# Peptides against a protein of PDB entry 4Z5W: the designs that were tried, part 228

Target 1, 305 residues: chain A of PDB entry 4Z5W
Amino acid sequence: IPDVFLELNKLWYFSAQSNLFNGEMPRSLSNSRSISLLSLRNNTLSGQIYLNCSAMTNLTSLDLASNSFSGSIPSNLPNCLRLKTINFAKIKFIAQIPESFKNFQSLTSLSFSNSSIQNISSALEILQHCQNLKTLVLTLNFQKEELPSVPSLQFKNLKVLIIASCQLRGTVPQWLSNSPSLQLLDLSWNQLSGTIPPWLGSLNSLFYLDLSNNTFIGEIPHSLTSLQSLVSKENAVEEPSPDFPFFKKKNTNAGGLQYNQPSSFPPMIDLSYNSLNGSIWPEFGDLRQLHVLNLKNNNLSGNIP

## One batch from the design tools (peptide; made by RFdiffusion4, then SolubleMPNN)

Design b2_p29_5_s2 (from b2_p29_5, 15 letters changed)
Fold by OpenDDE base, seed 1:
Structure b2_p29_5_s2 (fold): chain B 305 residues (1-305), chain A 29 residues (1-29)
Amino acid sequence: as target 1 above (305 residues)
Amino acid sequence: DERIKALIEAAGLAAKKKDDTPSGFLTTE
């Protein structure tokens, strides 16, 4: 990308996604005072990510996903006081979340999907301090780590949590009960064990639950038949979507189905590919807003109601 | 319940298709 952004003092939105841009991010772009939305997703940009947050006072959204950036996660990003959305998916950091992210109060949506992030305990301990964090995507990180169950973890405003395909061990963490506004939970493709906790059915905004491809045992909690968002249409709070798309992928190498916003996800309970037993509750019929109930490849018995 | 049956069938419980891969997971890439 040419270093010409110094003259573009009115540049509010710059999208150069899905091009063949290579080299480093231009210094004039890293110092742009006018830019609000920056998307350079799906290029071959390289070097260390550096943003002059003292200059970039209008920066609200940053999508650098699927680039060849290297080095550490920029610890100064919390100084970008208007920065709400960050997509750093598929950037190979090989790093922990910076401690400075405890102060990232402007942050509303964060993705590190497939970014070689390490230490899930530290990551969650840090990110719980982001009081405005609504969307957190940590898929394809923390390989074979344990999902922390520390009850003191608190994500009060969390609406979308995706920590899929990490080979995580542990149980469904009780600290998620402290997230009453949770709308979407994907913990699929892990090594999570134990029972599915009944308190999940108390998450009245939860319309999308994916616990598929884990090692869960026991019965399906009857409380899942009373998920209020799936009983009645009235509770579907359309919230502002993050400025990055989602993809449903069957594996790391396949193209995914694109979803532009979380509201585009079909209302779903996916408990497939576990070791769940017992019966299918007839009261799943009360979930009038449910589009997909996937209980495939379990040890369920009895009649289909 | 016919509705539950329909939801389950739509999710492919009835189809022992040989290529039964787990449901996909969500990413941002």
Scores: peptide ipSAE 0.479, ipTM 0.862, DockQ to the pose 0.532; fails the geometry check
Fold by OpenDDE base, seed 5:
Structure b2_p29_5_s2 (fold): chain B 305 residues (1-305), chain A 29 residues (1-29)
Amino acid sequence: as target 1 above (305 residues)
Amino acid sequence: DERIKALIEAAGLAAKKKDDTPSGFLTTE
């Protein structure tokens, strides 16, 4: 990308996604005072990510996903006082979340999907301080770590949590009960164990639950038959979607089905590929908004109602 | 319940192929 952005003092939106750009991000771009939305997703950009937050006072959205950037996560990003959305998916940082992210009050949506992020405990301890954080995607990180169950963790405004395919150990963490606005939870493709907790059915806004491909045992909590968002058409306030798409992938190397908004996901309960036992509750029939109930490959018994 | 059967069947059908593979997970890449 040419270093010509100094002359583009009125440039509000720059999208160069899905091209063949290589080399470093232009210094003039990293110092742009006018840019609000920057997307360079799916290129071969390299070097250290540097943004002059003191200059980039209008930056609201940053998508650098699927690039060959190296080095540390930019610790100065919280100084970008208007920055709401960050997509750093598939950037191989081999790093922890910077401590400075405790101060990232503008942050609403964050993805580090498949970014070689380490130390899930530190990551969650830091990110809980982001009071405006609504979407958090940490898929394909934290290899074989333990999902912290520390009840002091609080994500009060969290709506979308995706921590899939991390081989995480532990149980469904109690601190998720402190997220009453949670709409989408994906903890699939881990090594999570124990029982599915009954309090999960108290998440009245939860319309998409994926706990598939874990090691859960016991019965399906009856409280899942009373998920209010699946009983009635709650007018889910269409909050502004994160400025990045989601993908449902069958594996790390497969192309995913693209979903532009979390609201585009079918209302779903997926508990498949566990060791759950007992019967299917007839009261799942009361979930009038449910589109997908996946209970396959468990130890369930009795009749299908 | 016919509705539950239909929901379960729909989940099975969404998993197009006979290969009993786990459902996919969500990413942003």
Scores: peptide ipSAE 0.469, ipTM 0.853, DockQ to the pose 0.447; fails the geometry check
Fold by OpenDDE base, seed 2:
Structure b2_p29_5_s2 (fold): chain B 305 residues (1-305), chain A 29 residues (1-29)
Amino acid sequence: as target 1 above (305 residues)
Amino acid sequence: DERIKALIEAAGLAAKKKDDTPSGFLTTE
């Protein structure tokens, strides 16, 4: 990318995703006063990620995903006082979340999916201080760590939590009950154990639940038949979605399903590939908004209602 | 319940297209 951004004093949006750009990010781009949205996703950019937050006073969105950046996560990003959305997916940091992110009050959406992030306990302890955090994607990190169950953890405004494919140990954490606005929970492809907690059915906005490919035992909580978002069409307030898309990986060489917004996800309960027992509750028939109920590969008994 | 059967069948048809590999939502290609 040429170092010409000093002359572009009115540039509000720079989108150059899915090209063949290589080398370092231009210094003039890292100092742009005008840029609000920067997307360089799916290139071959390298070197350190550096942003001059004192200059980049209009920066609201940053997508650097699927690049060859190296080094540490930039600890100065919280100084970008308007920065709301960050996509660092597939950047191989081999790092922990910086302590400075405790001060990241502008942050609303964060993705580190497949970024070799370590220490989930520290990451969640830090990120709980981000009072405006609504979307958190941490898929393919924290390999074989324990999901912390510390009741003091609090994500008050959390709406989307995705921590899939981490081989995480532990149970469904009680601190998620402190997130009453949760709409989407994906904890699939872990090593989570214990019972599915009944308080999950009290999350009235929860329309997408994936607990598949874990080691859960016991009965399906009857409270899941009372999920209000799946009983009635709540006026899904079109919440401001993150400025990054979601990709559902599929095995087949067919491109992953792209979803531009979490609201575009089919209403789903996936409890498949566990050790759940008991019957299927007839009251699942009351979930008129539910599109997918996946209970495959469990120890369930009785008749399908 | 026929609706529950249809939901389970739909999940079944969707699962035949799921990867046997660790899946989840990513935010990049």
Scores: peptide ipSAE 0.210, ipTM 0.751, DockQ to the pose 0.300; fails the geometry check
Fold by OpenDDE base, seed 4:
Parts: C-alpha cells; structure tokens; sequence
Structure b2_p29_5_s2 (fold): chain B 305 residues (1-305), chain A 29 residues (1-29)
C-alpha cells in the first residue's frame, strides 16, 4: 500500500479487503487524523501493528484480520479514544491480552479468533473492565487451558460471547449469569464438563446457545424450555452489529458459512456431541422462535415428544 | 410433539453432510 495518506485529510473510510497487499502498514495511514473505518482484512501485510492513537483521533473501527502481522498486541490501542471495533482474527501474536486493555472504555467489539492468544484467565480479568464490551470472540486460542469460573468476573453489557474450539477444560462458568443481556453463547468444541447449569435458562435474551462437542453430562436443564427470546418475538433487543463478519466452520480447514450480523444466526440450541442423558422436554415445543434444536450424539432416552 | 420432531429434523438437515462430524463452531476469520 503506498504511503500517500497524509494528503487524504478527508479520508473517512478505507477498505482494501481481500487483496494481495504486502509489506508494512503505511506510516501515513497509521497517523491519519481523518480515518474512522480502517479495514485491511485478508491481505499479506506484515511487521508489527502500530497505530499512532494521538493522531488517529477519529478511528472507530479497525479490521486487520487474516494478515501476516507479527509481534505483540499493540498496548496503546486504548489511547484510541473512539476505537469501538477491533478484528485481529488470524494474526499470530503468541501473546497475552495487554493490561492496558483494562482502560479500553470505547471498546464494544473485539475478536482475537485464531490469534494464538494465551492465558484466558488474564484475558477475561482484563476485558471485564471494558464496560462497553458487547461482542467478544476468542475462538481457537487458549489451547487446553481451564475456563475460569471466578464468580467475580463481570461482563455486564456482553451480548455475544464466542470461545469455541479451544479445548478448554472446566465447567460452564457461573460468572456468565452476570451477563443478563447475553444473546449469543458459543462454547462449542471444548472439553467442558459437568452439568449444563439451569441458570442459562434465565438469560432472557439468549437466542443462540452452542454447547456442542463438549463432555457435558446429566439431563438437559428444563429451564432451557423457558428462554424468553425463544418463546416470543416481543423482547427482540437490538443486537450488536460488529463491523466484522462471523463464520460457522465445521472444520478448521473448511470455508465457513458467513454471517454478517448476529441477527442473521438462526435461533438455536445445540447440545449435540455430549454425554447428556434423560428425556427431551415436551416444553421445547413452546419455543416458537426456535429454528434449530440439535441434540444429536448424546445418551438421551425416551420418546421424542 | 411434531414441532420438536421438526426442529430435530431441521438440525439434522442443516447438518446436510452425512459426515458424523460435530456441528460447526463460530469464528471471525
């Protein structure tokens, strides 16, 4: 990318997605005062990510996903006082979340999907201080770590949480009950164990639940038949629309089905590929908004109601 | 319940590949 952005004092949006751009990010771009939306997703950009947050006072969205960037996560990003959305998916950092992210009050949507992030405990302890955080995606990180169950963790405004395919150990964490606005939860493709907690059914905005491909045991909580968002449309809270797409992948090597917004997800309960037992509750019939109920490959018994 | 049957069938049909593979997980890449 040519270093010509100093003269582009009216540049509000720059998108150069899905090209063959290589080398470092231009210094003039890293110092742009006018830019609000920056997307360089799916290129071959390299070097360290550096943004002059004192200059980039209008920056609201940053998508650098699927590039060949290296080094540390830029600890100065919280100084970008208007920065709301960050997509750093598929950037190999091999790092922990910077402590400076405790101060990231502008942050609303964050993805580190497949970014070699380490220490989930530290990551969640840091990110809970982001009071405006609504969307958090941490898929394909934290390999074989333990999902922290610390009850003091509080994501008050969290609407979308995706921590899939991490081989995480532990249980469904009680601290998620502190997120009453949660709309989408994906903890699939982990090594989570224990029972599915009944308090999940108290998440009145939860319309998408994926706990598939874990080691959950016991019965399906009857409270899941009372998920208010799946009973009626009347409580359709506006979903956060992060400036980055989601992908549903069946395998790490396969192209995923693209979803541009969380609202594009079918209302779903996926409990498949566990060790759940007992019967299917007939009250799942009351979930009039539910589109997908996946209970495949469990130890369920009795009749399908 | 016929609705529950339909929901379960829809989940199976959404998994259109006969491959006994778990349902997919969500990413942003």
Amino acid sequence: as target 1 above (305 residues)
Amino acid sequence: DERIKALIEAAGLAAKKKDDTPSGFLTTE
Scores: peptide ipSAE 0.475, ipTM 0.857, DockQ to the pose 0.431; fails the geometry check

Design b2_p29_5_s3 (from b2_p29_5, 13 letters changed)
Fold by OpenDDE base, seed 2:
Structure b2_p29_5_s3 (fold): chain B 305 residues (1-305), chain A 29 residues (1-29)
Amino acid sequence: as target 1 above (305 residues)
Amino acid sequence: DERIQELIRKAGEAAKVYDPTPSGFLTTE
């Protein structure tokens, strides 16, 4: 990309996604005072990510996903006082979340999907201080680590949590009960164990639950038949979605189905590929908003109601 | 329950159209 952005003092939105751009990010772009939305997704850009947050006072959205950037996560990003959305998916950092992210109060949506992030305990301890954080995607990181169960962790405003395909150990963490606004939970493709906790059915806004491909045991909590979001259409106020799409992938190498907003996901309970036992609760029939109930490949018994 | 049967059928059809592997996980890439 040519370094010609100095004269573009009215540039509000720049999208150069899905091209063949290589080299480093232009310095004039990293110093743009006017830019609000920057997307360079799906290129071959390289080098260290650097943004002059003192200059980039209008930056609200940053999508650098699927590039060849390297090095540490920029610790100065919290100084970008209007920066809400960050997509760093598929950037191989091999790093921990910076401690400075404790101060990232503007942050609403963060993705590090498939970014070689390490130390989930530190990551969650840091990110819990982001009071405006609504969407957190950490899929394909933290390989074989233990999912923290520390009850003091609090994500009060969290709506979307995706920590899939990490081979995480542990149980469904009690600290998730402190997220009453949770709408979407994906903990699929891990090594999570124990029982599915009954308090999960108290998350009244939860319309998408994926616990598939884990090692859960015991019965399906009856409280899941009482998920209010699946009983009635609450007028879910379409809150501003992240400025990045989601993809449902069958495997790490496959193209995924694109979903532009979390609200576009079909209401779903997926508990497939576990070791759950007991019967299917007839009261799942009361979940009139439910589109998909996947209980395949468990140890369930009795009749299908 | 006809509804539960339909939900399971849809999940199964989705699983037929989708690879016999576990349902896909969510990413942003």
Scores: peptide ipSAE 0.403, ipTM 0.809, DockQ to the pose 0.420; fails the geometry check
Fold by OpenDDE base, seed 3:
Structure b2_p29_5_s3 (fold): chain B 305 residues (1-305), chain A 29 residues (1-29)
Amino acid sequence: as target 1 above (305 residues)
Amino acid sequence: DERIQELIRKAGEAAKVYDPTPSGFLTTE
C-alpha cells in the first residue's frame, strides 16, 4: 500500500479488504487523525502492528484480520480512546493479552480468533476489566488449556461469547452467570465436561447456545425449556453490532457461512455430540422462537415428544 | 410433539446439506 494517506485529511473510512497488499502497514495510515474505520482484512500485510494512538484520535474500528502480521499485540491500543472494535483474527501473535488491556474502557468488541493467543486465565482476568466489552471471540486459541471457573470473573455487559475449537478442558464456568445480558454463547468443539448447569436457563437474553462436540454428561437441564428469548418475541434491541463479520466453520480450512451480525444467527440450541442422557423435555415445544434444536449423537432415551 | 419433531428434523436437514460432521463453530476470519 503506498504511503500517501497524509494528504487524505478527510479520510473517515478506509477499506482495502480482500486484496493482495503486502509489506508493512503505511505509516501515514498509522498516524491518520481523520480515520474512524480501518479495514485491511484478508491481505498479506506483514511486520509489527503499530498505531499512533495519540494521532489516531478518531479511530473507532480496526480490522486487520487474516494478515501476516507478527510480533506482540500492540500494548498501546487502550490509548486509542475511541477504539471500540478490534478484529485481529488469524494473526499469529503467539502471545498473551497485554496487561494494559485492563484499561481498555472504549473496547466493545474484540476478536482474536485463531491468533495463537495463550493463557486463557490471564486473558479473562485482564478482559473482565473492560467494562464496555460486549463481544468477545477467542476461538482457535488456548489449545488444551483449562477454562477457568473462578467465580470472581465478571463480564457484566457481555452479550456474545465465543470460545470454540480450543480443546479446552473444564466445566461450563459459573462466572458466566454474572453475564445476565448474554445473547450468544459458543463453547463448541472443546473438551468440556461435567453437567450442563441449570443456571444457563436463567440467561433471559440467550437465543443462541452451542455446546456441541464436548464431553458433557447427565440430563439436559429442564431450565433450558424456559429461556425467555426463545419463548417470546422480545423486541431485539438493535444494539450496535461489531463491525466485523462472523463465520460458521466446520473446520479451519473450509469457507464458513458468513453472518454480518449476531442478530442474523438463527435462534438455536445445539447440544449435539455429547454424552447427555435422559429424555427430551416436551416443554422444548414452548420455545416458539427456536429455529434449531440439535440433540444428535447423545445417549438420550425415550420418545421424541 | 410435532414442534419438537420439526425442530429436530430441521437440525438434521441442516446437518445433511452440510457434511455429516458436527455442527460448525463460530469464528471471525
Scores: peptide ipSAE 0.394, ipTM 0.804, DockQ to the pose 0.411; fails the geometry check
Fold by OpenDDE base, seed 4:
Structure b2_p29_5_s3 (fold): chain B 305 residues (1-305), chain A 29 residues (1-29)
Amino acid sequence: as target 1 above (305 residues)
Amino acid sequence: DERIQELIRKAGEAAKVYDPTPSGFLTTE
């Protein structure tokens, strides 16, 4: 990318995604006072990520996903006082979340999908301090770590949590009950065990639940038949709209189905590929807003109601 | 329940569209 952005003093939106750009990010771009949205997703950009947050006072959204950047996660990003959305998916950092992110009050949406992030306990301990954090995506990190169950973790404003395909051990963490506005939960493709906790049915805004491909045992909690968002349309909570798309993937190498917003996901309960037993609750029929109920590949018995 | 049967059917169809493997996980890449 040419270093010509100094002359573009009115540049508000720059999208150069899905090109063949290589080399480092231009210094004039990293110092742009006018830019609000920067997307360089799916290129071959390299070097250290550096943003001059003192200059980039209008920066609200940053998408650098699927690039060949190296080095550390920029610890100064919390100084970008208007920066809300960050997509750093598929950047191989091999790092922990910086401690400075405790002060990232502008942050609303964060993705580190497949970014070689380590230490989930530290990551969650840090990110819980981001009071405006609504969307958190940590898929394909923390390989074989334990999902912390510490009840003191608090994500008060969290609406979307995706921590899939990490081979995580542990149980569904009780600290999620401290997120009453949670709309989408994906903990699929892990090694989570124990029972599915009944308190999940108290998350009245939860319309998308994926616990598939884990090692859950016991019965399906009856409380899931009372999820208010799936009973009535009246609970249409404003969904977070991150400035990056989501993809439903089967593996890291396959193309995924693209979803532009969390609201584009069908209302779903997916408990497939576990070791759940007992019967299917007839009261699942009361979930009139539910589009997909996936219970396949379990140890369920009795009749389908 | 006819409703439950329909939901299960739809899940099966969705799974066929998305492959017979476990339902895919969500990413941003």
Scores: peptide ipSAE 0.393, ipTM 0.802, DockQ to the pose 0.407; fails the geometry check
Fold by OpenDDE base, seed 5:
Structure b2_p29_5_s3 (fold): chain B 305 residues (1-305), chain A 29 residues (1-29)
Amino acid sequence: as target 1 above (305 residues)
Amino acid sequence: DERIQELIRKAGEAAKVYDPTPSGFLTTE
């Protein structure tokens, strides 16, 4: 990308995604005062990510996903006072979340999907301070770490939490009960164990639950038959979606089905590929908004109601 | 319940479209 952005003093939106751009991000772009939305996703850009937040006062959205950037996560990003959305998916950082992100009050949507992020405990401890954080995607990180169950963790405004395919150990963390606005939870493809907690059915906005491909045991909590968002449409909160799409993938090399917003997901409960036992509750029939109930490959018994 | 059976059926169909392996996980890439 040529270093010509100094002359583009009215540039508000720059999208150059899915090209063959290589080299470093232009210095003039990193100093752009006018740019609000920057997307360079799916290129071959390299070097360290550097943004002059003192200059980039209008930056609201940053998508650098699927590039060959290296080095540390830019610790100065919280100084970009209007920056709401960050997509750093598929950037191999091999790093922890910077401590400075505790001060990232403008942050609403963050993805580090498949970005070689380490230390989930530190990451969650830091990110809980982001009071405006609504979407958090941490898929394909933290390999074989333990999902912290510290009850003091609090994500009050969290709507979308995706921490899939991390081989995480532990249980469904109780601190999620502190997120009453949670709409989408994906903890699939981990090594999570224990029982599915009954309080999960108290998440009245939860319309998409994926706990598939774990090691959960015990019965399906009856409280899941009372998920309000799946009983009635009245609480379909149209929330602003992240400026980045989601993909349902089987592995890192598979093409995924694209979803442009969380509201595009079918209302779903997926508990498949666990060790759950007991019966299927007939009250699942009361979930009139549910589109998919996946209970495949468990130890369930009795009749299908 | 016919509805539950239909929900399970749909899950099975979705699983067929996505291959007999565990359902896919969500990413942003």
Scores: peptide ipSAE 0.437, ipTM 0.847, DockQ to the pose 0.421; fails the geometry check

